Peptides against a protein of PDB entry 3B8E. Designs and how they scored, part 32

Target 1, 230 residues: chain A of PDB entry 3B8E
Amino acid sequence: PFLIFIIANIPLPLGTVTILCIDLGTDMVPAISLAYEQAESDIMKRQPRNPKTDKLVNEQLISMAYGQIGMIQALGGFFTYFVILAENGFLPIHLLGLRVNWDDRWINDVEDSYGQQWTYEQRKIVEFTCHTPFFVTIVVVQWADLVICKTRRNSVFQQGMKNKILIFGLFEETALAAFLSYCPGMGVALRMYPLKPTWWFCAFPYSLLIFVYDEVRKLIIRRRPGGWVE

## One batch from the design tools (peptide; made by RFdiffusion4, then SolubleMPNN)

Design b1_p11_1_s3 (from b1_p11_1, 10 letters changed)
Fold by OpenDDE base, seed 2:
Structure b1_p11_1_s3 (fold): chain B 230 residues (1-230), chain A 11 residues (1-11)
Amino acid sequence: as target 1 above (230 residues)
Amino acid sequence: KYLEKALELLK
């Protein structure tokens, strides 16, 4: 989000404090929970890895986890951001280059896409209104990410949801997201204004996309072992 | 690698 903020000169989509809440709050417990995931049911049926050629963490895994999935997460967040701003009169094209005027407290007549003038205070309210749903979008997409990361080859349906610690992690990150979104004072303390419950659903298509994508990938791996998809 | 860095910065 911060790169696009700089490159496109758009209003800040996600605050630094919110980013810290993602990295330290919503990602830590789920990541630790994966260490307690049950071994895949077929793990003992696989040939031992060649320690000279087969790395525990390969480039394909990194590309999948941080590249492709990360891009989908970012797209989900930005989608929510653009929808909120569009509903408030700022179309995506109009946001390009707007940051300089947006952040200037002395300019109180910034026009939206429809010619409505916005004061500095009004603009900041809209900006901070975007931070919370962006954060929540990331959390909702992380549900799918965490679930698909349970296995490398087996379907989630084959593996099941038996890891109680992982389940706890999902609840913990969701509870934290709800707390940060709805607890009184979060708007002042963290610049995270409360969101309407409907905004939680904006991320669902992206979560579904990630889930379907990974299940298809795993299906291909099971049907064609040793393929380029591994 | 560039995409990973870009994604890290997008965090």
Scores: peptide ipSAE 0.000, ipTM 0.265, DockQ to the pose 0.027; fails the geometry check
Fold by OpenDDE base, seed 1:
Structure b1_p11_1_s3 (fold): chain B 230 residues (1-230), chain A 11 residues (1-11)
Amino acid sequence: as target 1 above (230 residues)
Amino acid sequence: KYLEKALELLK
């Protein structure tokens, strides 16, 4: 998000505080919960990892986590961001290069795509209104990320959801997201303004996409070991 | 394997 903010010179889609809430708040407990995940049913049928040649984190895993899944997460967040701004009169094409004027406190006549003038205060309200949905979108997508990380090759349906700590993690991150989104004073304290409940659902297609993508990937791996998907 | 090859091409 921050790279696109710099490159495209768009209004800030995700605040620093929200990023910290993701990294330190919503991600830690779920990540720790994976340490308590039940072993895959076929894990003992696999050859041991070679510690000298087989890295625990290899380029494939990095590509999957940061290249594919991370990109889908970012796209989900940006989708929510663009939808909110479009609903407020700022079409995506109009946002390009707008940051300089957007962030200028002395410019109170920034026009939207429809010629409506926006004061600095109004612009900041809509910007901060985007931060919360972006954050929530990431949390909703992280549900899928956490679930798909339960297994390397087995389907989640084969593995099941028996890890109570993981389930707790899903509730914890959701509860934290709800708290940050709806608790009075969060707009002032964290620049996280209240979110319409409907915005929670905007992330669901992306969460589902990640889940389906990973299940299909795992299915292909199971059916064609050593195939091109590996 | 495809992803690995793709990453190699991007290096």
Scores: peptide ipSAE 0.000, ipTM 0.224, DockQ to the pose 0.015; fails the geometry check
Fold by OpenDDE base, seed 4:
Structure b1_p11_1_s3 (fold): chain B 230 residues (1-230), chain A 11 residues (1-11)
Amino acid sequence: as target 1 above (230 residues)
Amino acid sequence: KYLEKALELLK
């Protein structure tokens, strides 16, 4: 998100505080929970990895995590961001290069896509209105991401949801997201303004996409062992 | 660094 903020010079889609809340608040417990995941049912039927040649983190895993899933997550967040800004009169194309004027407190007549002028305060309100839904979108997408990370090869339906710590992590991150989104004072403390409950659903298509994508990937791996997808 | 920046934004 921050890279796109710099490259495209758009208004800040996700604040640093919200990023910290993701990294330290919402992702930590779920990530730890994966250490307690049950072994895949067929793990003992697989040849052991060669410690000399087979890295735990290989280029393929990095490509999957950052190149594919991470990009889908970012797309989900940006989708929410662009929708909110569009609803407030700022079309995506108009946001390109707008950052400089957007962040200038002395410019109080920034025009939206429809010629409406926005004061600095109004712009910051709408920006911070984007931060919370973006954050929530990431959390919702992370549900799918966490679930797909349970297994490398087996379907989630084959593995099941037996990891109670993981389930707890999902509830914890959701509860934290709700707390940060709706607790009074969060707008001042974290620049996270309350969002309409409907925005929680904005990420669902992306979560579903991630889930389906990974299940298809795993299906291909199961059907074609040793393929390029593995 | 992010924490420092976050704290700076809270000022």
Scores: peptide ipSAE 0.000, ipTM 0.311, DockQ to the pose 0.031
Fold by OpenDDE base, seed 5:
Structure b1_p11_1_s3 (fold): chain B 230 residues (1-230), chain A 11 residues (1-11)
Amino acid sequence: as target 1 above (230 residues)
Amino acid sequence: KYLEKALELLK
């Protein structure tokens, strides 16, 4: 998100505070919960890892976690961001290069895609209105990410949802997201303005996409062991 | 309602 902000010079889609809320708030308990996940039923059928040659965290795991899943998360957040700005008159193409004028408090006549002029105050309200839905989108996508991380090879349907700590983590991150989104004073303290409850559903297609993608990946691994998808 | 309050705080 921050890289796209710099490269495209768009209004800030995700603030530093929202990033901190993700990294320190919503991700902590879910990540710890994975340590308590039950071993996969087929673990004894796998060849042992060579501790001298096989890394615990290999390029393939990094590519999956940060490359593929991270990109889908970012796309979900940006989708929500662009939809909100478009509903307020700023089409995606118009946002390119707009940051300089957007962030200038002395410019009170920034035009949207329809010729409507926006004051600095109005622009900052809509910007901070985007931060909260972007954050919530990441949390909703993290539901799927956490669930798929339960197993490497077995389907989630084979493994089941028996990890009570993981279930608690899902509720905790959701409750925290709701608190940060709707508690009075969060707009002033964290620059996170409240969002309409309907915006929570904007991320659901991306969560479903992650889940389906990973289940298909795992299915391919089970059918073709040792393939490039493993 | 929240947008209106935010506008008031920015004034």
Scores: peptide ipSAE 0.000, ipTM 0.375, DockQ to the pose 0.024

Design b1_p11_1_s4 (from b1_p11_1, 10 letters changed)
Fold by OpenDDE base, seed 2:
Structure b1_p11_1_s4 (fold): chain B 230 residues (1-230), chain A 11 residues (1-11)
Amino acid sequence: as target 1 above (230 residues)
Amino acid sequence: EYFERALELLR
């Protein structure tokens, strides 16, 4: 998100504070919970790892986790961002290159896509209104991300949801997200304005997409072991 | 309404 902010010169989609809340808040307990996940049913049927050739985390796994899933997560966040800005008169194309004028407090006549002029204060309100929904979107897609990370090959339906710590992590991150979104004073402290509950649902298609994508991937791995998808 | 409330929070 921050890279796109710089390259495209768009208004800030996700604040630094919100990023920190993701990295240090919502992701900690879920990440730790994965250490307590049950072994896959077929793990004992696999050949021992060759320590010279086989890495615990190979380049393919890294590429999948940070490349593909990360892109879907970012797309979900940006979708929410663009929807909010579009509802407020700023179409995506109009946002390109707008950052310089957007962030200038002395320019109080920035035009939206419909010719309406926006003061600095009004623009900042809209910007901060995007931060919370973007954050919540990330949390919602992280539900799917966490669940898919339970296994490498087995379906979630085969593995089940037996890890109580992981379940707790899902509730914890959700509760924290709700707290940060709706607690009085968060708008001032974190520049996170409260969002309508309906905005939580904007991320659901992307969460589902991640889940389906990974289940299909795992299905392919099970049917064709040793492929590049593994 | 949301915009107005947000404005109040910025003040």
Scores: peptide ipSAE 0.011, ipTM 0.464, DockQ to the pose 0.025; fails the geometry check
Fold by OpenDDE base, seed 5:
Structure b1_p11_1_s4 (fold): chain B 230 residues (1-230), chain A 11 residues (1-11)
Amino acid sequence: as target 1 above (230 residues)
Amino acid sequence: EYFERALELLR
């Protein structure tokens, strides 16, 4: 989010506070829950890692975490961001380079794509209104991300959903996201303004995409061991 | 709709 914010000079799509809420709030319990996951059924049939040649964090793992899954998460968030701004009169092309004027409190006549003028206060309200749905989008996508992290090679359907702590984590992060989004005073305290409940569904295609992508990846690994996908 | 709801919270 910050990279695009800097390069494209668009209004801030995801606030620092929302990032902290993800890192310290919604991700903690889910991440800990993975420690309680059962070993995969074929773990003892795999060859041991060579500690001298095989890195724990290799290029393949980095590609999966940051190059693929992370990019899908970011895409989902930005999609939500652009839709909300478009519904408020700011088309994506108009946002390019707008940040400088957007963040200037002394400019109260910033025009949208339809020629409507926006005060500084109005602009900040719509910006902070975008932060909450972006945050919620990440949480919804994280459901799929957490589920796919249950296994390295086996399908989730083979592993099952028996980890009660992981299930609790999914509910906890969702409940926390709802609390941060809808509790009175969060607009003042965290600059997280409420969103329409329908915005929770905006991330579902991306969550499904991550899940399908990882299941296909794991299927390929099972069918062709030692391939480029492993 | 988002704008109006946000304004209500600021009041």
Scores: peptide ipSAE 0.018, ipTM 0.461, DockQ to the pose 0.028; fails the geometry check
Fold by OpenDDE base, seed 4:
Structure b1_p11_1_s4 (fold): chain B 230 residues (1-230), chain A 11 residues (1-11)
Amino acid sequence: as target 1 above (230 residues)
Amino acid sequence: EYFERALELLR
């Protein structure tokens, strides 16, 4: 999000505080829960990792985490961001290069795509209104991300949802997201303005996409062991 | 339906 903010010079899609809430709040318990995941049914049928040749973190894992899943997550967040701004009169094309004027407190007549003028205060309200849905979008997408991380090869349907700590983590991160989004004073404390409950659904297609993508990937791995997808 | 409406806003 921050890279696109710099490159495209768009209004800040995700605030620093919101990023910290993701990294330290919503992701921590779910990530820890993966340590308690039940071993895959076929784990004993696999050859042991060669510690001399097989890295714990390899290029494929980095590509999957950052290049594929991370990109889909970012797309989900930006989709929500663009929808909210469009509903408030700022079409995506109009946002390009707008950052400089957007962040200038002395400019109180920034025009939207329809010629409506926005004061600095109004623009910041809209910006902070985007931060919360972007955050929630990431949390919803993280549901799928966490679930797909349960296994390397087996389908989630084969593995099941037996990890109670992981299930607890999903509820915890969701409850935390709801708390941060709707608790009185969060707009002042965290610059996270409340969102309509309908905005939670903006992320669902992307969450589903991640899930389907990973299940298809795992299916290919199961059908073609030793392929480049593994 | 929500997703479709959201896409319409982006057109």
Scores: peptide ipSAE 0.005, ipTM 0.313, DockQ to the pose 0.024
Fold by OpenDDE base, seed 3:
Structure b1_p11_1_s4 (fold): chain B 230 residues (1-230), chain A 11 residues (1-11)
Amino acid sequence: as target 1 above (230 residues)
Amino acid sequence: EYFERALELLR
């Protein structure tokens, strides 16, 4: 998010403190929960990893996690960001290059896509209004990400949802997201203004997309072992 | 409404 903020010169989509809440809050318990996942049914049919040649984190895993799934996650967040700004009069095209004027305290007549002028204070309210929904969008997408990480090859339907710690992690991250979004004072402390409950649903298509994408990928791997998709 | 609007924006 911050890279796009700099490259595209758009208003800041996600605050620094909010990013820390993701990294230290919502991601920790879910990540730890994966250590308690049951082995896949076919794991004992695979040869042991050679610790000298085979990296635990290989290029394929990095490519999948950061290149594919991470891209879908980012798109989900930015989609929510653009929807909120569009609802407030700023169409996506108008946001390109707007950062310089947006962040200037002395410019109080920044026009939106409809010619309405916005003061610095008004712009910052809208910016901070985007932070919470972006954060929540990431959490919703992380549900799918966590679930797909349960297995490498087997479908989630084959593996099941028996990991109680993982289930707890899903509830924990959701509860934390709700707390950070709706607790009084979070707007002042974290620049996370409360969001309408409907904004939680903005990420659902992307969460579903991640899930379907990974299930299809796993299906292809099962049907065509040794393919480029593996 | 936001979900529906989001879907409309995707179209």
Scores: peptide ipSAE 0.006, ipTM 0.327, DockQ to the pose 0.026

Design b1_p11_2_s1 (from b1_p11_2, 10 letters changed)
Fold by OpenDDE base, seed 2:
Structure b1_p11_2_s1 (fold): chain B 230 residues (1-230), chain A 11 residues (1-11)
Amino acid sequence: as target 1 above (230 residues)
Amino acid sequence: SLLELARELGL
């Protein structure tokens, strides 16, 4: 999100402190939980790999998959961001190049897509209103990401939800998201204004998209062993 | 690349 902020010169969709809270707060326990995931049910049926010839994990394909998932996550966040701004009169096309005027405290007549003038304070309220839903969107999308990362080949339906630590991680990140979204003072401390409960659902299509994407990927791997997707 | 890293991080 920060790169798009720079390149497109749009109002800041997610604060740096909030990003840090994602990376360190919401991702840490889930990431550790993956270390305790049970082996895939088919691993014990395979012959030992030759460590010299057989890549344990195709780093390129993992990077590609995570890159694609990361793009879907970013799209989810930006979708939420653009919806909120559009509801407040700022259409996506109007946001391009608006950052300079948006961030100038001396300009109190920035026009929206409908010609309404916005003071600096009003603009910052809208901006900070975007931060919390963006953050929550990332957390909700991370639910799917964490679940799909349980396996490389087997479907989640085949592997099951046996890792209790992973389940704990999902609850932890959700609890943290709720805390950061609704605890008094977070608006001042993190520039995260309170979230309307409806915004939690904005991420669900993207969470589903990630899940479907990975299940399809894994299905292809199962049907075509040694293919370019593995 | 930084862009690839950013994509992987969902940033």
Scores: peptide ipSAE 0.007, ipTM 0.385, DockQ to the pose 0.027; fails the geometry check
Fold by OpenDDE base, seed 1:
Structure b1_p11_2_s1 (fold): chain B 230 residues (1-230), chain A 11 residues (1-11)
Amino acid sequence: as target 1 above (230 residues)
Amino acid sequence: SLLELARELGL
């Protein structure tokens, strides 16, 4: 998100505080919960790892986690961001290069895509209104990410949802997201303005996409062991 | 400008 903010010179889609809330708030308990996941049903049927060729964390795992899934998460967040800004009169094309004027407190006549002028304060309200739903979008997408991370090869339906700590993690991250989104004073304290409950649903297609994508990936791995998808 | 950006970013 921050890279796109700099490269595209768009208004800040996700604040530093919201990033910290993801990393330290919503991601920690779910990540720890994976340490308590039951072994995959086939794990003991696999050949012993070759320490010379089989890295504990291979490039493919990194590419999947940070490249593919991370990109889908980011796309979900940006989708929500662009929709909110578009609803407030700022079309995506108009946002390109707008950051400089957007962040200048002395410019109080920044025009939207419809020629309406926005004061600095009004722009910041809209920006901070984007931070919360971007954050929530990430959390909702993380539901799917956490669930798919239960296994590397087996379907979630094969592995099941026996890890109570993981289930707790899903509730915890959701409760925290709700707290940060709706608790009075969060707008002032964290620059996280309340979002309409409907914004929670903007991430659902992306969450479903991740889930389906990973299940298909795992299905391919099971049918074609040693393929490029593994 | 960088200081302003840092302030706006909450740095």
Scores: peptide ipSAE 0.006, ipTM 0.377, DockQ to the pose 0.019
Fold by OpenDDE base, seed 5:
Structure b1_p11_2_s1 (fold): chain B 230 residues (1-230), chain A 11 residues (1-11)
Amino acid sequence: as target 1 above (230 residues)
Amino acid sequence: SLLELARELGL
């Protein structure tokens, strides 16, 4: 999000404080919960890892976690951001290069894509109204990320949802997201303005996409062991 | 309120 903000000079889609709330708030308990996940039923049928050649954190794992899945996650957040701004008169193409004028307190006549003028205060309300749905989108996508991380090879349907700590983590991150989104004073404290409940659903297609993608990947691994997707 | 202003802006 921050890289696109710099490169495209768009209004800030996700604040630094909001990023900290993700990294330290919503992600911590879910990440710890994975330590309590049950071993896959087929683990004893696999060849032993060579500790000299086979790293626990390999290029393939990094590519999935931070590349492919991370890009889908970011795309979900940006989709929500662009939809909100478009509903308020700012089409995606108009946002390119707009940051300088957007952030200037002395410019109170910034035009949208339809010629409507926006004061600094109005623009900042729209910006901070985007931060909360972007954050919530990340949390909703993280539901899928956490669930797919339960296994490397077996389907989640084969593994089941027996990890009570993981289930607790899903509720905790959701409750925290709701608290940060709707608690009075969060607009002042965290620049997170309340969002319409409908914005929670905006991320669902991306969460489903991640889940389906990983289940298909795991299915391919089971059918073609030793393939490039393993 | 900020919420009322957000509603007026269609947010």
Scores: peptide ipSAE 0.000, ipTM 0.360, DockQ to the pose 0.022
Fold by OpenDDE base, seed 3:
Structure b1_p11_2_s1 (fold): chain B 230 residues (1-230), chain A 11 residues (1-11)
Amino acid sequence: as target 1 above (230 residues)
Amino acid sequence: SLLELARELGL
């Protein structure tokens, strides 16, 4: 989000404090929960890892976590961001390069895509209105990401949801997201304004997409062992 | 700076 903010010069899609809430709040318990996941049924068919040659974090894991899944997560967040700004009169094309004028407190006549002028205060309200939905979108997409990370090869349906710590993590991150989104004072403290409940559903297509994508990937791996998809 | 914090956070 911050890279696109710099490169495209768009209004800030996700606040720094909100990012800290993701990294330190919503992600920690889910990440720890993966240490308690049961071994895949095929693990005994794999050769032991050579600790001198085989890295715990391989290129495939990096590609999945930071490349493919990370890009889909970012797309989900930005989709929500663009929808909110469009509902407030700012079409995506109009946001390109707008940051300079958007962040200038002395410019009180920034026009939207329909010629309406926005004061600095009004613009900041809209910006902070985007932070909470973006955050919630990330959490909803992380549900799918956490679930797909349970296994490397087996389907989630084969592995099952037996990890109680992982289930607890999903509830914890969701409860924290709800707390941060709706607790009084969060607008001032975290620049997270209250979210309409309907915005929770904006991420569901992306969460489903991640889940389906990974299940298809795992299916291909099972059918074609040693393929380039591994 | 916000930029430094963003870099430290991997954003």
Scores: peptide ipSAE 0.007, ipTM 0.488, DockQ to the pose 0.027

